# Peptides against a protein of PDB entry 3PBP, part 4

Target 1, 203 residues: chain A of PDB entry 3PBP
Amino acid sequence: LNEKDLNLILNKSLVMYESLDSTTDVIVKRNVIKQLQFVSKLHENWNSRFGKVDIQKEYRLAKVQGPFTINPFPGELYDYTATNIATILIDNGQNEIVCVSFDDGSLILLFKDLEMSMSWDVDNYVYNNSLVLIERVKLQREIKSLITLPEQLGKLYVISDNIIQQVNFMSWASTLSKCINESDLNPLAGLKFESKLEDIATI
Target 2, 203 residues: chain A of PDB entry 3PBP as posed
Amino acid sequence: LNEKDLNLILNKSLVMYESLDSTTDVIVKRNVIKQLQFVSKLHENWNSRFGKVDIQKEYRLAKVQGPFTINPFPGELYDYTATNIATILIDNGQNEIVCVSFDDGSLILLFKDLEMSMSWDVDNYVYNNSLVLIERVKLQREIKSLITLPEQLGKLYVISDNIIQQVNFMSWASTLSKSINESDLNPLAGLKFESKLEDIATI

## One batch from the design tools (peptide)

Design b1_p9_1_s3 (made by RFdiffusion4, then SolubleMPNN; from b1_p9_1, 3 letters changed)
Fold by OpenDDE base, seed 3:
Structure b1_p9_1_s3 (fold): chain B 203 residues (1-203), chain A 9 residues (1-9)
Amino acid sequence: as target 1 above (203 residues)
Amino acid sequence: SKLSEAILS
């Protein structure tokens, strides 16, 4: 994901928003609005510092204009501004977690809905939860940068003014990866989505 | 989706 890709997503979100009418389901309307609000805030702080996020593939396959939607929508983040974005590999099969930071010091960990691409094959508007909110990590720090290392699966490095912290979510991501790759979601039942936070270095 | 339902359950 680059600026062009984000613009594409934003444009699609806008088109979808504009397609809303009196016949649109109230839940769909609400979710589209929330999605647009989120994307707009993400776009507001988009710059060259953002890490690469790969969501282009699904959108390139889309036949209909539509937004990605976060489920559940993090309502608390409505008043906050997205500051950074990163993509973290969780396996060698190209499954990824998307992380977005906010100016309140929160990180949200998101996963692409596997059914997202299928929903785009429909010629009519289809509401889809393209992103699933897995976890919110509250750091309560000013996040300066998000760093990922390709050789380190399921690890995110968060840089603030005085410290580097590691977020390790392989405790649940390994199970998630397996479920996706094997097309068996049963192991997700009862799984705790709690990442480990560790201080790595003082700056 | 089934995935979202599984994660959110």
Scores: peptide ipSAE 0.085, ipTM 0.741, DockQ to the pose 0.782
Fold by OpenDDE base, seed 4:
Structure b1_p9_1_s3 (fold): chain B 203 residues (1-203), chain A 9 residues (1-9)
Amino acid sequence: as target 1 above (203 residues)
Amino acid sequence: SKLSEAILS
């Protein structure tokens, strides 16, 4: 992500917000507001420290298909600011999880809606794209950076002041990947969306 | 969406 890309997303989110009227569905209103709040908070904390994130697909989707809403957005995070964003591959078929960190020490793991994912290669404009909240991980520490390794599927490294932690979500992401690839969502029923957290190194 | 419904169920 770069500042230009983030500005574009923000602008689109603003346009969407401004399009709301009294006849707009309540759910749509809620989602748009949540999206705008999220993007605004992310924008406020944007700096050069985000580093290189593989956002090519997300950037493309954001440009062509409009802004993303997070559903559901955790209510307790309304008062906190997004600090980092990362994209993590979960399979070799290019399915990805989006992770956003907050200044309360939380991570949210998000997945692009299937409808949006199916249109990935299509330049179709979609007015309302959604990110699905899968899991919230509370680390209760100041998150300095999010790192991903392309050779490590479903793994996120979280850097704080004194420790590096690994978040491994392949326990559920493997099933998710299968569901997407096979177009069968039945295996998701009853699936526990709980990632594994491990201390990797002290710094 | 179908995915949202499945995850949130």
Scores: peptide ipSAE 0.079, ipTM 0.731, DockQ to the pose 0.766
Fold by OpenDDE base, seed 5:
Structure b1_p9_1_s3 (fold): chain B 203 residues (1-203), chain A 9 residues (1-9)
Amino acid sequence: as target 1 above (203 residues)
Amino acid sequence: SKLSEAILS
């Protein structure tokens, strides 16, 4: 994958996200719609006292099903609106980071504290899912889209008005993955949860 | 959870 190929993929993804035309894959369409619904509910049904979000059946995502608690939730983001959500694989198993963007230009990187069931069935839900805040990344720009590539572990592509940026958190996510897979938390001690931000392309 | 505590420590 070179820069040109990446740009093509990202642009295609952006178009699909923004337009949801009839040519888009049904699964992609559904995913985008559910993401938007979730983000909307995330903001609407937030309880600052408990960091709880109640998700109605229609707003459920396949891999992320409410209600949720986010611990801790940055107090300064309470008055801001969540704009996008993405899940990023950090290994070849099932370990993922959840990213939520806000209209202040912030990204929060979250870990699923409890295992959530993947379900596209509206009738299925997971109760009391908890998300743990790992890192807040302040981009200070309007975030249009969050893109992930399955072959790019621990990488999040952030699309703004005129730039694509990569957030690479494998510096800590690789350790996290190892800890989870090996059931050993010792390597997390003293680990800095600082992602690397890089400009990829102008658009 | 223990994992969450470790992350937040």
Scores: peptide ipSAE 0.089, ipTM 0.757, DockQ to the pose 0.852
Fold by OpenDDE base, seed 1:
Structure b1_p9_1_s3 (fold): chain B 203 residues (1-203), chain A 9 residues (1-9)
Amino acid sequence: as target 1 above (203 residues)
Amino acid sequence: SKLSEAILS
């Protein structure tokens, strides 16, 4: 069992969980949850043993060529260290939110500055890429892993020692996606950038 | 950027 296989199993387990509803048999639901808990624990242990951050997601971030800045960077995080990075698709057009976790239990949601991207496309040289801070979510726990599922737009699964939580930001990301795709930022006016946090399972 | 301004407004 390698990391890729483990991630696949975890992803499948998460998808199965998401398929559960109030009409699902209690026994089935419990079994799915139990499986998810087990796989999540295994995944956590794997990450701790091998120090493996999801390199693939880091690679996507690396597509942001050159040095990058986060604007504005929360002052409270100056003394903390980033622990995990993930990218979350918000539409089928490859618009993504970048998520960075910190060792204080904070999660920041970021978006690539479109103007900077445009500049890169024009001159093929970017001195500094800008990431725009959209939201900070304070989980106040040790974040072990960040999991995303390509088929689940705008959802991030946060794994800690004792809990799996889902961060759902489609409440605002759907609007953001539309704005980007239509090149109209007007709908962003007055939009609340507040993600929904839900407990998925206790580990 | 315009996007930054819109998000931060």
Scores: peptide ipSAE 0.077, ipTM 0.739, DockQ to the pose 0.549

Design b1_p9_1_s4 (made by RFdiffusion4, then SolubleMPNN; from b1_p9_1, 4 letters changed)
Fold by OpenDDE base, seed 4:
Structure b1_p9_1_s4 (fold): chain B 203 residues (1-203), chain A 9 residues (1-9)
Amino acid sequence: as target 1 above (203 residues)
Amino acid sequence: SALSDAILS
């Protein structure tokens, strides 16, 4: 994610906010507001510490029409600021997870809703797009950077002051990928969305 | 969406 992409997301969020009126559904209104708050916090914390995010992936996220919401957004994170964002591939078919870090040391793992993907069709306008909250990982440390490696599917590296940690979510992401690709959601039933956290190196 | 419902169920 670069500043240009972030600005694009912010602008879209603002436009959607401005479109709200008395006839707007309460749920839509709430979601747009939440989106604007989220993007604003992300923008506020934008700095050079954002790691090498594949510009193309983040740009695709920015191209999504309508407000982005996190469903459900963890209530306790309303008071915290987003610090980093990353996109992680989970298969070779370009399914991906979005990760956002917060200054409380939390990571949230998100998936683009199917409706969001459909909005990429220029002929289709989707007003309400959502990121589905899959997992929250509490690291209880200041997160400096998020790093992804294209050759390592379903892995996120988290850099803090003195340690590099790996978050591996392939335990559930492999199933998710299969469900998406095969258009069968049944295997998601009873699936535990618990990532593996491992210390990689001390720095 | 159906996917959201499945994940959140």
Scores: peptide ipSAE 0.096, ipTM 0.754, DockQ to the pose 0.857
Fold by OpenDDE base, seed 1:
Structure b1_p9_1_s4 (fold): chain B 203 residues (1-203), chain A 9 residues (1-9)
Amino acid sequence: as target 1 above (203 residues)
Amino acid sequence: SALSDAILS
């Protein structure tokens, strides 16, 4: 069993969890939750044991050359260190949100600037990669890993020692996706960039 | 970018 296998199992468990609804038998719910808890704990132990952090990278991001610029960067985070990074699909195209966690328990949700996105396709050296800060979510806990599922658009699973939380930002990401795809920014007017935080399971 | 400006506005 390796990290890849653990992630696969975890992802499968999360998918199963998301399949639960009000009509699901209580026993089934309990079993799925227990499985999720177990796998999550195993994943946490694995990361801790081997000194690994679950960092999900997007292919395009991997091609990006530093430095990165986050605008605006929260002043409060200058004293803290980034711990995890993940990319979350918001549509079936290539639009993604980048999430970075910090050791203060904060998440920042970022968008890859269109100008940056264009520059990433260039074979030449890219000097500046601009990320736009959309939202900061304060969890105030030690974030162990960030999990995303490609079939679950606009959802991020945050794993800490004692809890799994889901960050759902489709409330605004769907609009953002539309704006990008249609090259129409009008729907962004008055849009609130506030994600929904939900506790999924205790560990 | 225009998008960035719109998001930050």
Scores: peptide ipSAE 0.107, ipTM 0.771, DockQ to the pose 0.676
Fold by OpenDDE base, seed 3:
Structure b1_p9_1_s4 (fold): chain B 203 residues (1-203), chain A 9 residues (1-9)
Amino acid sequence: as target 1 above (203 residues)
Amino acid sequence: SALSDAILS
């Protein structure tokens, strides 16, 4: 996401929030509020220095007609602020993982729900767009930036004050990609969502 | 969704 896209999402989230009335389902209200809180926290720490992410994929995020929630959202992170966001390709198609960093040194790896992706193409207002929490990686470092390389699938580079670390999640992302592409969820059964962390360089 | 349920399961 770039700042423009984030602003668009924020604006949409605000519009959605304002559209809530007494007839709105309690669950929907709760989700919209949680979404707004999340987006707001992300916006507060948005560093304009996020490099040019492929604008086309971000455009899709910008057109999300509904608030997105993270399910399940780690309760501990409610007290922390999102600092960085990145999208990582997991195949040569359009499947990607969203990573959000927090000021507690945590990374969350998220997947866009298929229902959410479909809602982007439909004029129907979807109040509940869900990001699925796949994994939380606790680095316990101040994360300065997140770097992705298009030619390196399922790899995220995390830059802190003194070290560059690589997060490699292809151990599970390859299976996830296959499941999505083949519309077969059976291989997800028993899959361990554990990424590999490696120190790349000392700064 | 079925996907989310499968991942969370």
Scores: peptide ipSAE 0.108, ipTM 0.761, DockQ to the pose 0.847
Fold by OpenDDE base, seed 5:
Structure b1_p9_1_s4 (fold): chain B 203 residues (1-203), chain A 9 residues (1-9)
Amino acid sequence: as target 1 above (203 residues)
Amino acid sequence: SALSDAILS
């Protein structure tokens, strides 16, 4: 990931924000503001603390397409800075989980709605994008990197200063994938969204 | 959204 890509996303978000006026729909305005806030925090992390951010190509492209919102966004994380972004495949189709880390050591696991997915797959402009919050994982570590392996579905590797940890969310992601693919969301009711955390190696 | 409602239920 390079600074140029981040700047492009930031500039796009700024342009969208500057385009807002009194005639702008309230929902659109909210999404643009949330987009700008998110990107700004990411930019702050880049410039002030870490000097690098891991944003996967697909996610970067989606962000450039237009504003997005996280629903619901954890209020506790509002004042914290996003540090890393990764996308994790949960099946062999198109379903992915988006993970964002914060400088408080939290991970949020997000699912893209249809519009967001469409932008990634078809590269069509979508003005309103939404990410659904599924789970917050509190690691309380300085997260250096997020790594995914394409052959390992529903697994995220978190690298901190002294340890590599695996976050495995296939306990719920397999059900989510099935529900989306079958267009039946009923099995999500009552599903426990709790990922498994495992220490992989010390470094 | 329907998905959000289902996940958050």
Scores: peptide ipSAE 0.117, ipTM 0.766, DockQ to the pose 0.736

Design b1_p9_2 (made by RFdiffusion4)
Fold by OpenDDE base, seed 5:
Structure b1_p9_2 (fold): chain B 203 residues (1-203), chain A 9 residues (1-9)
Amino acid sequence: as target 1 above (203 residues)
Amino acid sequence: MREEVGNYL
């Protein structure tokens, strides 16, 4: 965490607070307010020289967020279990893709379109817990692990029993990043969300 | 913008 990241989290927390209205659920209001209070206190206590912040005990008791949903959820995956998760940066900013593998050998690529607060008061905090399905890649292999390299944008390495494969989604992720960063949806028109699969090494 | 992108996908 650096000062830039802290400022971004503060700005996000402010935007979330400003989005609250009379129709917002009370639990959501409480969590968003607590989030803003937490981040504001972090910002006040930030020592940029040491990257250090003093956190009061009451803010160290955050609870687990979730469950999460996937929209649309592939019907074929209802009978299968998620096995691995990875997050892959698609630019030098904050745009990322969430990747989840299943025991049928599927890999789903997901977009987080909504911001969420931490869960402070309740377990199973479910506000803005949806992820958008972009692509399903069918590897038809037992996926043992997902590996990412920070220097390689939009690339995921999939390790199975006998092979390392690269999934490269920069064919669409570069356009997606551009649309977000430039606030223009036009480049998405006609874009195919088809990743490239390449064999890298035999294990 | 992120939400609009999500709605488009």
Scores: peptide ipSAE 0.445, ipTM 0.928, DockQ to the pose 0.954
Fold by OpenDDE base, seed 1:
Structure b1_p9_2 (fold): chain B 203 residues (1-203), chain A 9 residues (1-9)
Amino acid sequence: as target 1 above (203 residues)
Amino acid sequence: MREEVGNYL
């Protein structure tokens, strides 16, 4: 976490707070307010020279976010279990894709289109918990692990029993990044969300 | 913009 990242989180937390109205759920209000309070205190206590922040104990008790929903959920995965999760950066602005593997050998690539606060007081905090399905990649293998390399944008390494495979989604993720950063959807028109799968090594 | 991207997808 650096000063730029902290400012980004503060701005996001402020936007979430400003979106609150009389119709907003009480649990959402509490979490968004607590989020803004937390981030504001972090900003006030930020020491840019040392990259240190004092965090009060009360904010260390944040609960796990979720459950998440996937929209649309692939009907074929209804009877299967998620096995691994990874987050992959697609640019230097910290736009990211979420990848989830299933025990049928599928990978789903997901986009987080909505901002979500931390869960502070309740379990199963579900506000803005939707993820958008971009692509399903069928490997037809038992996926043991997912690996990402920070220096390799839009690449995921999939380890199965006898092989390491690379999933490369920069064919569409570069355009997606551009659309987000430039606030222009036009480049998405006609874009194919098809990742490249390559064998890297036998193990 | 992220929401609009999500709606497009």
Scores: peptide ipSAE 0.443, ipTM 0.927, DockQ to the pose 0.951
Fold by OpenDDE base, seed 3:
Structure b1_p9_2 (fold): chain B 203 residues (1-203), chain A 9 residues (1-9)
Amino acid sequence: as target 1 above (203 residues)
Amino acid sequence: MREEVGNYL
Protein backbone atom coordinates (compact mmCIF):
# COMPACT_ATOMS: atom_id res chain seq x y z
CA LEU B 1 0.00 0.00 0.00
CA ASN B 2 1.09 3.53 -0.79
CA GLU B 3 -0.62 6.84 -0.04
CA LYS B 4 -2.29 6.87 -3.47
CA ASP B 5 -3.77 3.40 -2.90
CA LEU B 6 -4.97 4.40 0.55
CA ASN B 7 -6.69 7.52 -0.80
CA LEU B 8 -8.35 5.38 -3.47
CA ILE B 9 -9.66 2.90 -0.88
CA LEU B 10 -10.90 5.81 1.25
CA ASN B 11 -12.75 7.32 -1.72
CA LYS B 12 -14.34 3.93 -2.51
CA SER B 13 -15.44 3.54 1.10
CA LEU B 14 -16.92 7.07 1.07
CA VAL B 15 -18.84 6.35 -2.14
CA MET B 16 -20.24 3.16 -0.59
CA TYR B 17 -21.28 5.10 2.51
CA GLU B 18 -22.93 7.82 0.41
CA SER B 19 -24.94 5.14 -1.43
CA LEU B 20 -26.72 4.15 1.80
CA ASP B 21 -30.34 5.18 2.18
CA SER B 22 -33.45 4.40 4.24
CA THR B 23 -34.13 1.25 2.16
CA THR B 24 -30.64 -0.24 2.64
CA ASP B 25 -30.55 -3.41 4.74
CA VAL B 26 -29.35 -2.91 8.33
CA ILE B 27 -26.59 -5.51 7.95
CA VAL B 28 -25.33 -3.73 4.83
CA LYS B 29 -25.41 -0.37 6.65
CA ARG B 30 -23.38 -1.78 9.55
CA ASN B 31 -20.80 -3.35 7.25
CA VAL B 32 -20.40 -0.23 5.08
CA ILE B 33 -20.12 2.02 8.14
CA LYS B 34 -17.54 -0.32 9.70
CA GLN B 35 -15.64 -0.34 6.39
CA LEU B 36 -15.55 3.46 6.33
CA GLN B 37 -14.49 3.59 9.99
CA PHE B 38 -11.70 1.10 9.33
CA VAL B 39 -10.37 2.90 6.26
CA SER B 40 -10.66 6.30 7.95
CA LYS B 41 -8.64 5.05 10.93
CA LEU B 42 -6.17 3.47 8.53
CA HIS B 43 -5.77 6.84 6.81
CA GLU B 44 -5.41 8.73 10.11
CA ASN B 45 -2.70 6.36 11.34
CA TRP B 46 -0.82 6.19 8.02
CA ASN B 47 2.90 6.75 8.31
CA SER B 48 3.93 7.73 4.77
CA ARG B 49 7.62 7.67 5.68
CA PHE B 50 7.56 3.99 6.59
CA GLY B 51 4.45 2.81 4.71
CA LYS B 52 3.09 1.44 8.00
CA VAL B 53 -0.20 1.63 9.83
CA ASP B 54 -1.25 0.63 13.31
CA ILE B 55 -4.57 -1.22 13.01
CA GLN B 56 -6.76 -1.68 16.05
CA LYS B 57 -7.44 -5.33 16.90
CA GLU B 58 -11.22 -4.96 16.39
CA TYR B 59 -10.71 -4.35 12.67
CA ARG B 60 -8.66 -7.55 12.25
CA LEU B 61 -11.80 -9.65 12.79
CA ALA B 62 -13.21 -9.43 9.26
CA LYS B 63 -15.10 -12.54 8.11
CA VAL B 64 -15.24 -14.36 4.77
CA GLN B 65 -17.15 -12.70 1.93
CA GLY B 66 -19.35 -14.62 -0.51
CA PRO B 67 -20.67 -16.67 -2.11
CA PHE B 68 -20.47 -14.88 -5.47
CA THR B 69 -22.65 -15.18 -8.57
CA ILE B 70 -21.76 -14.92 -12.25
CA ASN B 71 -24.19 -13.20 -14.62
CA PRO B 72 -24.96 -14.64 -17.04
CA PHE B 73 -23.62 -18.03 -15.97
CA PRO B 74 -22.80 -20.14 -19.06
CA GLY B 75 -25.23 -23.07 -19.09
CA GLU B 76 -22.53 -25.43 -20.34
CA LEU B 77 -20.49 -24.83 -17.17
CA TYR B 78 -23.18 -26.05 -14.74
CA ASP B 79 -21.76 -29.57 -15.05
CA TYR B 80 -18.17 -28.44 -14.46
CA THR B 81 -16.09 -27.29 -11.49
CA ALA B 82 -14.02 -24.14 -11.09
CA THR B 83 -10.31 -25.00 -10.75
CA ASN B 84 -8.34 -21.72 -10.56
CA ILE B 85 -8.91 -18.02 -9.97
CA ALA B 86 -6.77 -14.99 -10.82
CA THR B 87 -7.11 -11.21 -10.76
CA ILE B 88 -5.54 -9.20 -13.59
CA LEU B 89 -4.95 -5.46 -13.56
CA ILE B 90 -6.03 -3.63 -16.73
CA ASP B 91 -4.60 -0.24 -15.72
CA ASN B 92 -2.39 1.39 -13.08
CA GLY B 93 -5.49 2.31 -11.08
CA GLN B 94 -8.19 0.16 -9.54
CA ASN B 95 -9.59 -1.58 -12.59
CA GLU B 96 -9.17 -5.34 -12.77
CA ILE B 97 -10.61 -8.44 -14.41
CA VAL B 98 -11.34 -11.62 -12.48
CA CYS B 99 -10.55 -14.84 -14.32
CA VAL B 100 -11.90 -18.26 -13.36
CA SER B 101 -10.90 -21.55 -14.99
CA PHE B 102 -13.07 -24.66 -15.20
CA ASP B 103 -12.25 -28.35 -15.59
CA ASP B 104 -13.73 -28.34 -19.14
CA GLY B 105 -10.78 -26.12 -20.17
CA SER B 106 -12.83 -22.91 -20.18
CA LEU B 107 -11.69 -19.53 -18.90
CA ILE B 108 -14.27 -16.94 -17.98
CA LEU B 109 -13.32 -13.27 -17.76
CA LEU B 110 -15.41 -11.38 -15.24
CA PHE B 111 -16.02 -7.76 -14.32
CA LYS B 112 -16.86 -6.61 -10.80
CA ASP B 113 -19.29 -3.79 -11.50
CA LEU B 114 -20.44 -3.36 -7.88
CA GLU B 115 -18.46 -2.45 -4.78
CA MET B 116 -18.80 -4.67 -1.73
CA SER B 117 -17.80 -3.91 1.85
CA MET B 118 -15.85 -6.39 3.93
CA SER B 119 -17.85 -8.69 6.19
CA TRP B 120 -17.46 -7.54 9.79
CA ASP B 121 -20.41 -9.04 11.66
CA VAL B 122 -21.72 -12.08 9.77
CA ASP B 123 -20.39 -15.12 7.96
CA ASN B 124 -21.22 -15.49 4.26
CA TYR B 125 -21.90 -11.77 3.82
CA VAL B 126 -23.92 -11.40 0.61
CA TYR B 127 -24.30 -7.94 -0.88
CA ASN B 128 -23.21 -6.73 -4.33
CA ASN B 129 -21.78 -10.22 -4.87
CA SER B 130 -22.45 -10.49 -8.63
CA LEU B 131 -19.76 -10.61 -11.31
CA VAL B 132 -20.50 -9.81 -14.95
CA LEU B 133 -19.43 -12.29 -17.62
CA ILE B 134 -17.42 -10.54 -20.34
CA GLU B 135 -15.91 -13.43 -22.27
CA ARG B 136 -15.55 -17.20 -22.29
CA VAL B 137 -12.29 -18.54 -23.74
CA LYS B 138 -12.32 -22.27 -24.56
CA LEU B 139 -8.85 -23.84 -24.34
CA GLN B 140 -9.94 -27.50 -24.46
CA ARG B 141 -7.06 -28.37 -22.09
CA GLU B 142 -6.71 -29.23 -18.44
CA ILE B 143 -5.72 -25.95 -16.80
CA LYS B 144 -3.19 -26.51 -14.01
CA SER B 145 -2.47 -22.91 -13.03
CA LEU B 146 -3.07 -19.26 -13.81
CA ILE B 147 -0.19 -16.78 -13.58
CA THR B 148 -0.22 -13.00 -13.74
CA LEU B 149 2.71 -10.60 -13.94
CA PRO B 150 2.20 -7.21 -12.23
CA GLU B 151 4.12 -5.38 -14.96
CA GLN B 152 1.97 -6.90 -17.74
CA LEU B 153 -1.47 -5.32 -17.85
CA GLY B 154 -4.35 -7.32 -19.29
CA LYS B 155 -2.32 -10.53 -19.68
CA LEU B 156 -2.95 -13.94 -18.19
CA TYR B 157 -0.63 -16.94 -18.50
CA VAL B 158 -2.32 -20.32 -18.56
CA ILE B 159 -0.30 -23.42 -17.72
CA SER B 160 -1.55 -26.79 -18.92
CA ASP B 161 0.23 -30.18 -19.09
CA ASN B 162 2.54 -29.38 -21.97
CA ILE B 163 2.09 -25.71 -22.85
CA ILE B 164 2.10 -22.16 -21.53
CA GLN B 165 -0.41 -19.93 -23.29
CA GLN B 166 -0.97 -16.18 -23.00
CA VAL B 167 -4.45 -14.71 -22.94
CA ASN B 168 -4.27 -11.03 -23.89
CA PHE B 169 -7.47 -9.04 -23.44
CA MET B 170 -6.06 -5.50 -23.80
CA SER B 171 -7.88 -5.22 -27.16
CA TRP B 172 -11.05 -4.52 -25.17
CA ALA B 173 -9.75 -3.94 -21.61
CA SER B 174 -7.98 -0.68 -22.54
CA THR B 175 -11.31 0.67 -23.79
CA LEU B 176 -13.12 -0.64 -20.71
CA SER B 177 -10.57 1.05 -18.43
CA LYS B 178 -10.94 4.30 -20.36
CA CYS B 179 -14.74 4.20 -20.13
CA ILE B 180 -14.61 3.72 -16.36
CA ASN B 181 -11.92 6.31 -15.71
CA GLU B 182 -13.43 8.97 -18.00
CA SER B 183 -17.06 8.17 -17.09
CA ASP B 184 -18.02 7.71 -20.76
CA LEU B 185 -19.74 4.60 -22.18
CA ASN B 186 -19.59 5.69 -25.83
CA PRO B 187 -16.29 3.89 -26.62
CA LEU B 188 -17.94 0.54 -25.73
CA ALA B 189 -20.27 0.81 -28.73
CA GLY B 190 -19.32 -1.87 -31.25
CA LEU B 191 -16.41 -3.13 -29.12
CA LYS B 192 -15.70 -6.84 -29.51
CA PHE B 193 -14.83 -8.72 -26.35
CA GLU B 194 -12.45 -11.16 -28.02
CA SER B 195 -9.13 -11.94 -26.33
CA LYS B 196 -6.01 -13.04 -28.18
CA LEU B 197 -4.70 -16.51 -27.34
CA GLU B 198 -1.03 -17.20 -28.09
CA ASP B 199 1.27 -20.14 -27.41
CA ILE B 200 4.33 -18.98 -25.45
CA ALA B 201 6.25 -22.16 -24.67
CA THR B 202 6.01 -25.93 -24.59
CA ILE B 203 6.84 -27.59 -21.26
CA MET A 1 -19.87 4.42 -13.77
CA ARG A 2 -18.78 0.81 -13.01
CA GLU A 3 -22.40 -0.23 -12.49
CA GLU A 4 -23.40 1.42 -15.77
CA VAL A 5 -20.57 -0.45 -17.49
CA GLY A 6 -21.77 -3.68 -15.90
CA ASN A 7 -25.30 -3.02 -17.12
CA TYR A 8 -23.97 -2.37 -20.61
CA LEU A 9 -22.01 -5.62 -20.73
Scores: peptide ipSAE 0.440, ipTM 0.925, DockQ to the pose 0.965
Fold by OpenDDE base, seed 4:
Structure b1_p9_2 (fold): chain B 203 residues (1-203), chain A 9 residues (1-9)
Amino acid sequence: as target 1 above (203 residues)
Amino acid sequence: MREEVGNYL
């Protein structure tokens, strides 16, 4: 976390707060307000010299978010169990892809299109909890782990028993990032969401 | 914009 990241989180929290109206659910209002209070306090307590932030005890009591939904959920995966999760940055901002592996050897690449607050008061806080399916990659391997390298945008390393494979989705993620950052959907037209799979090393 | 992207996908 750096000052730039903190400012971005603050701005996102402000936007969420500003989106609240009379029709917003009370639980959502409370969580978004608490989120803004938390992030504002983080910003206030930011020590750039040491890269430190002090978190008040009350904000350390955040609860688990979820459940999450995936839309559309691949019907073939209903009988399988998720095994690993990773988040991969696609730009030097905060655009990211969520990756989930399954025990059938599938990897799904997901887009978080909605902003969500932390859950502060309730378990199973459900608001803006949908993820959009972008791509399913069938590796047909037992996925042991998912590794990301912060310096490598749009790349996921998949570790199986005998091989390390790279999934590179920058072929489409660069366009996706551009669309988000420039507020223009036109570049998505005709875009193929096909990641490149490459063998990196045999184990 | 992210929501519009999500709606497009």
Scores: peptide ipSAE 0.442, ipTM 0.927, DockQ to the pose 0.966

Design b1_p9_2_s1 (made by RFdiffusion4, then SolubleMPNN; from b1_p9_2, 4 letters changed)
Fold by OpenDDE base, seed 1:
Structure b1_p9_2_s1 (fold): chain B 203 residues (1-203), chain A 9 residues (1-9)
Amino acid sequence: as target 1 above (203 residues)
Amino acid sequence: MKEQVGKFL
């Protein structure tokens, strides 16, 4: 976490707070307010010279985010178990794709369209936890690991028993990045969400 | 914008 990342989190937390109205659920209001209080305090106590922050003990009780939902969830995957997760950057602006593998050898590529806060006070806090399904890639292999390289945008390495495969989604992710950054949806019209699968090495 | 992208997908 650097000062730029902290400012980004602060701005996101402010936007979430400003989205609260009279119709917002009380649990959501409470959690978003606690998120903003934490991030604001984090920003106040940030020492940019030393990269140090004094974090109050109360905020160390934050819980892991989840569960997540996938929309639409592929009906064929209801009987299968998720095995690995990875996050892949698609640009230098921190736009990312989430990938989840399943024990049927499927990969799903997911878009996070909504911002989430940490869970601060409620058990099983669930808000803005939906992920949009972009693509399902069927490898028909037991997936042991998902590897990403920070210098390789829109690339995922899939390790199975005998092979390393590359999934390259820059064919559509470059357009997606552009649409997000330029605030223009027109380039998405007629875009094919088809990733390239290539064998890299035999193990 | 991300929410509009998510509604498009």
Scores: peptide ipSAE 0.366, ipTM 0.907, DockQ to the pose 0.907
Fold by OpenDDE base, seed 3:
Structure b1_p9_2_s1 (fold): chain B 203 residues (1-203), chain A 9 residues (1-9)
Amino acid sequence: as target 1 above (203 residues)
Amino acid sequence: MKEQVGKFL
């Protein structure tokens, strides 16, 4: 974590706080407020020289988030089990795609459209837990692992028994990144969400 | 913006 990353987390926590209204659930309000208080204290106590922060003991009691939902969930995948997960950066900011593999040899590419706070007080805290389905890539292979390279934006390496394949989604992810960063949806009109699959190596 | 993108997708 650097000072730039901390400022981005602070800004996200502020935007999430500003999204609260009179209709928002009291548990959600309390949890988002605690997130903002944590990040604000983290920012105030940031030692940029050493990259260190003193965190109060109360904020070390954050709980695991989940469960998550996928919308729409592909009906064919109800009979299958998720095997791997990866996160792939699509720009030099904080825009990312989540990839999940299944034991049918499918990959799903997912977008996190909603910001989620950590769980602070409540067990099984569920808020903004949806992921949007962008694309399903059918490999028809047993997927052993998913690999990402930090220097390779919008690229996922899929390892199966005898082959390494690259999934490249920069054909649409560059436009998606632009739309998010410029706050303009117009470039999404008529965009095809079709990734390129390429064989890289035989194992 | 991400929410509007998610509603578009």
Scores: peptide ipSAE 0.363, ipTM 0.907, DockQ to the pose 0.915
Fold by OpenDDE base, seed 2:
Structure b1_p9_2_s1 (fold): chain B 203 residues (1-203), chain A 9 residues (1-9)
Amino acid sequence: as target 1 above (203 residues)
Amino acid sequence: MKEQVGKFL
């Protein structure tokens, strides 16, 4: 975390708080308020010189987020097990794609359309936990690892037994990034969500 | 915006 990242998290937490209304569930309100209080206290106690913050013990009790849902879930993957997860940046504005691999050798590329808060008080806090399916890539290989390089936007490296493959989705992710950042959906019309698969090395 | 993108996808 740096000061810029902290300011971004603070702004996100403020936007989430401002989205609360009279119809919002009490558990959601409580969780969003606790997140805002946590991030605000972090901001107040931020030591920029050392990149350190003293975190009060009460906020160290944050719980794991989840479960997550995929929409639409590929029916063909219902009986398969997720094996790996990776997050891939598509721009310098922290827009990202989530990739999940399955034991059938499929990759799914997912979009986080909803802002998720940390879980604070409630076990299995379920709010804004959906991920949108963009693309399914079938590798027909046992996927051992997913690797991302921070300097390589919209690229995922897939390691299997005998090969390293690159999945490059910048063909559509550049447009997606632009749509998000400019608040214009028009460029998504007729966009093909087809990633380029390339063999990088045999191992 | 992201929510509208997600609804479009």
Scores: peptide ipSAE 0.366, ipTM 0.907, DockQ to the pose 0.945
Fold by OpenDDE base, seed 4:
Structure b1_p9_2_s1 (fold): chain B 203 residues (1-203), chain A 9 residues (1-9)
Amino acid sequence: as target 1 above (203 residues)
Amino acid sequence: MKEQVGKFL
């Protein structure tokens, strides 16, 4: 975390707070408020010289987010198990794609359309947990690991038994990034969500 | 905007 990242998390937490209205569920309100309070205290106690923050004990009780849903879920993957997860940046504005691998050798590329708060309550907090399916890439290999390089936008490295492959989705992710950043959906019309596969190295 | 993109996809 740097100061820029912290400011972005604060701004996201503020936007989430500002989205609360009279119709918002009380549990959602409580979680978003706790999120904003946490991030605000984090920001106030940020020492940019040392990258240090004092986190009060109360906020260390935050739970892992989940479960997540994928929409639509590929019916063929119901018989298979998710093996790896990665997040891939598509621009310098922190737009990202989530990738999940399965034991059939499939990759699914997912879009996170909704912002989520941390789970701050004792119960399972589930809100804005949907991911949109963009693409399924069939590698037909045992996927051992997924690697991303923050400096390499829209690129995922897939390690299998004997090969490193690059999945490059900048063919569509550049347009997606532009649509998000410019608030214009028109460039998505007729866009093909087809990633490029390239063999990088034999292991 | 992300929500509208998600609804489009």
Scores: peptide ipSAE 0.366, ipTM 0.907, DockQ to the pose 0.938

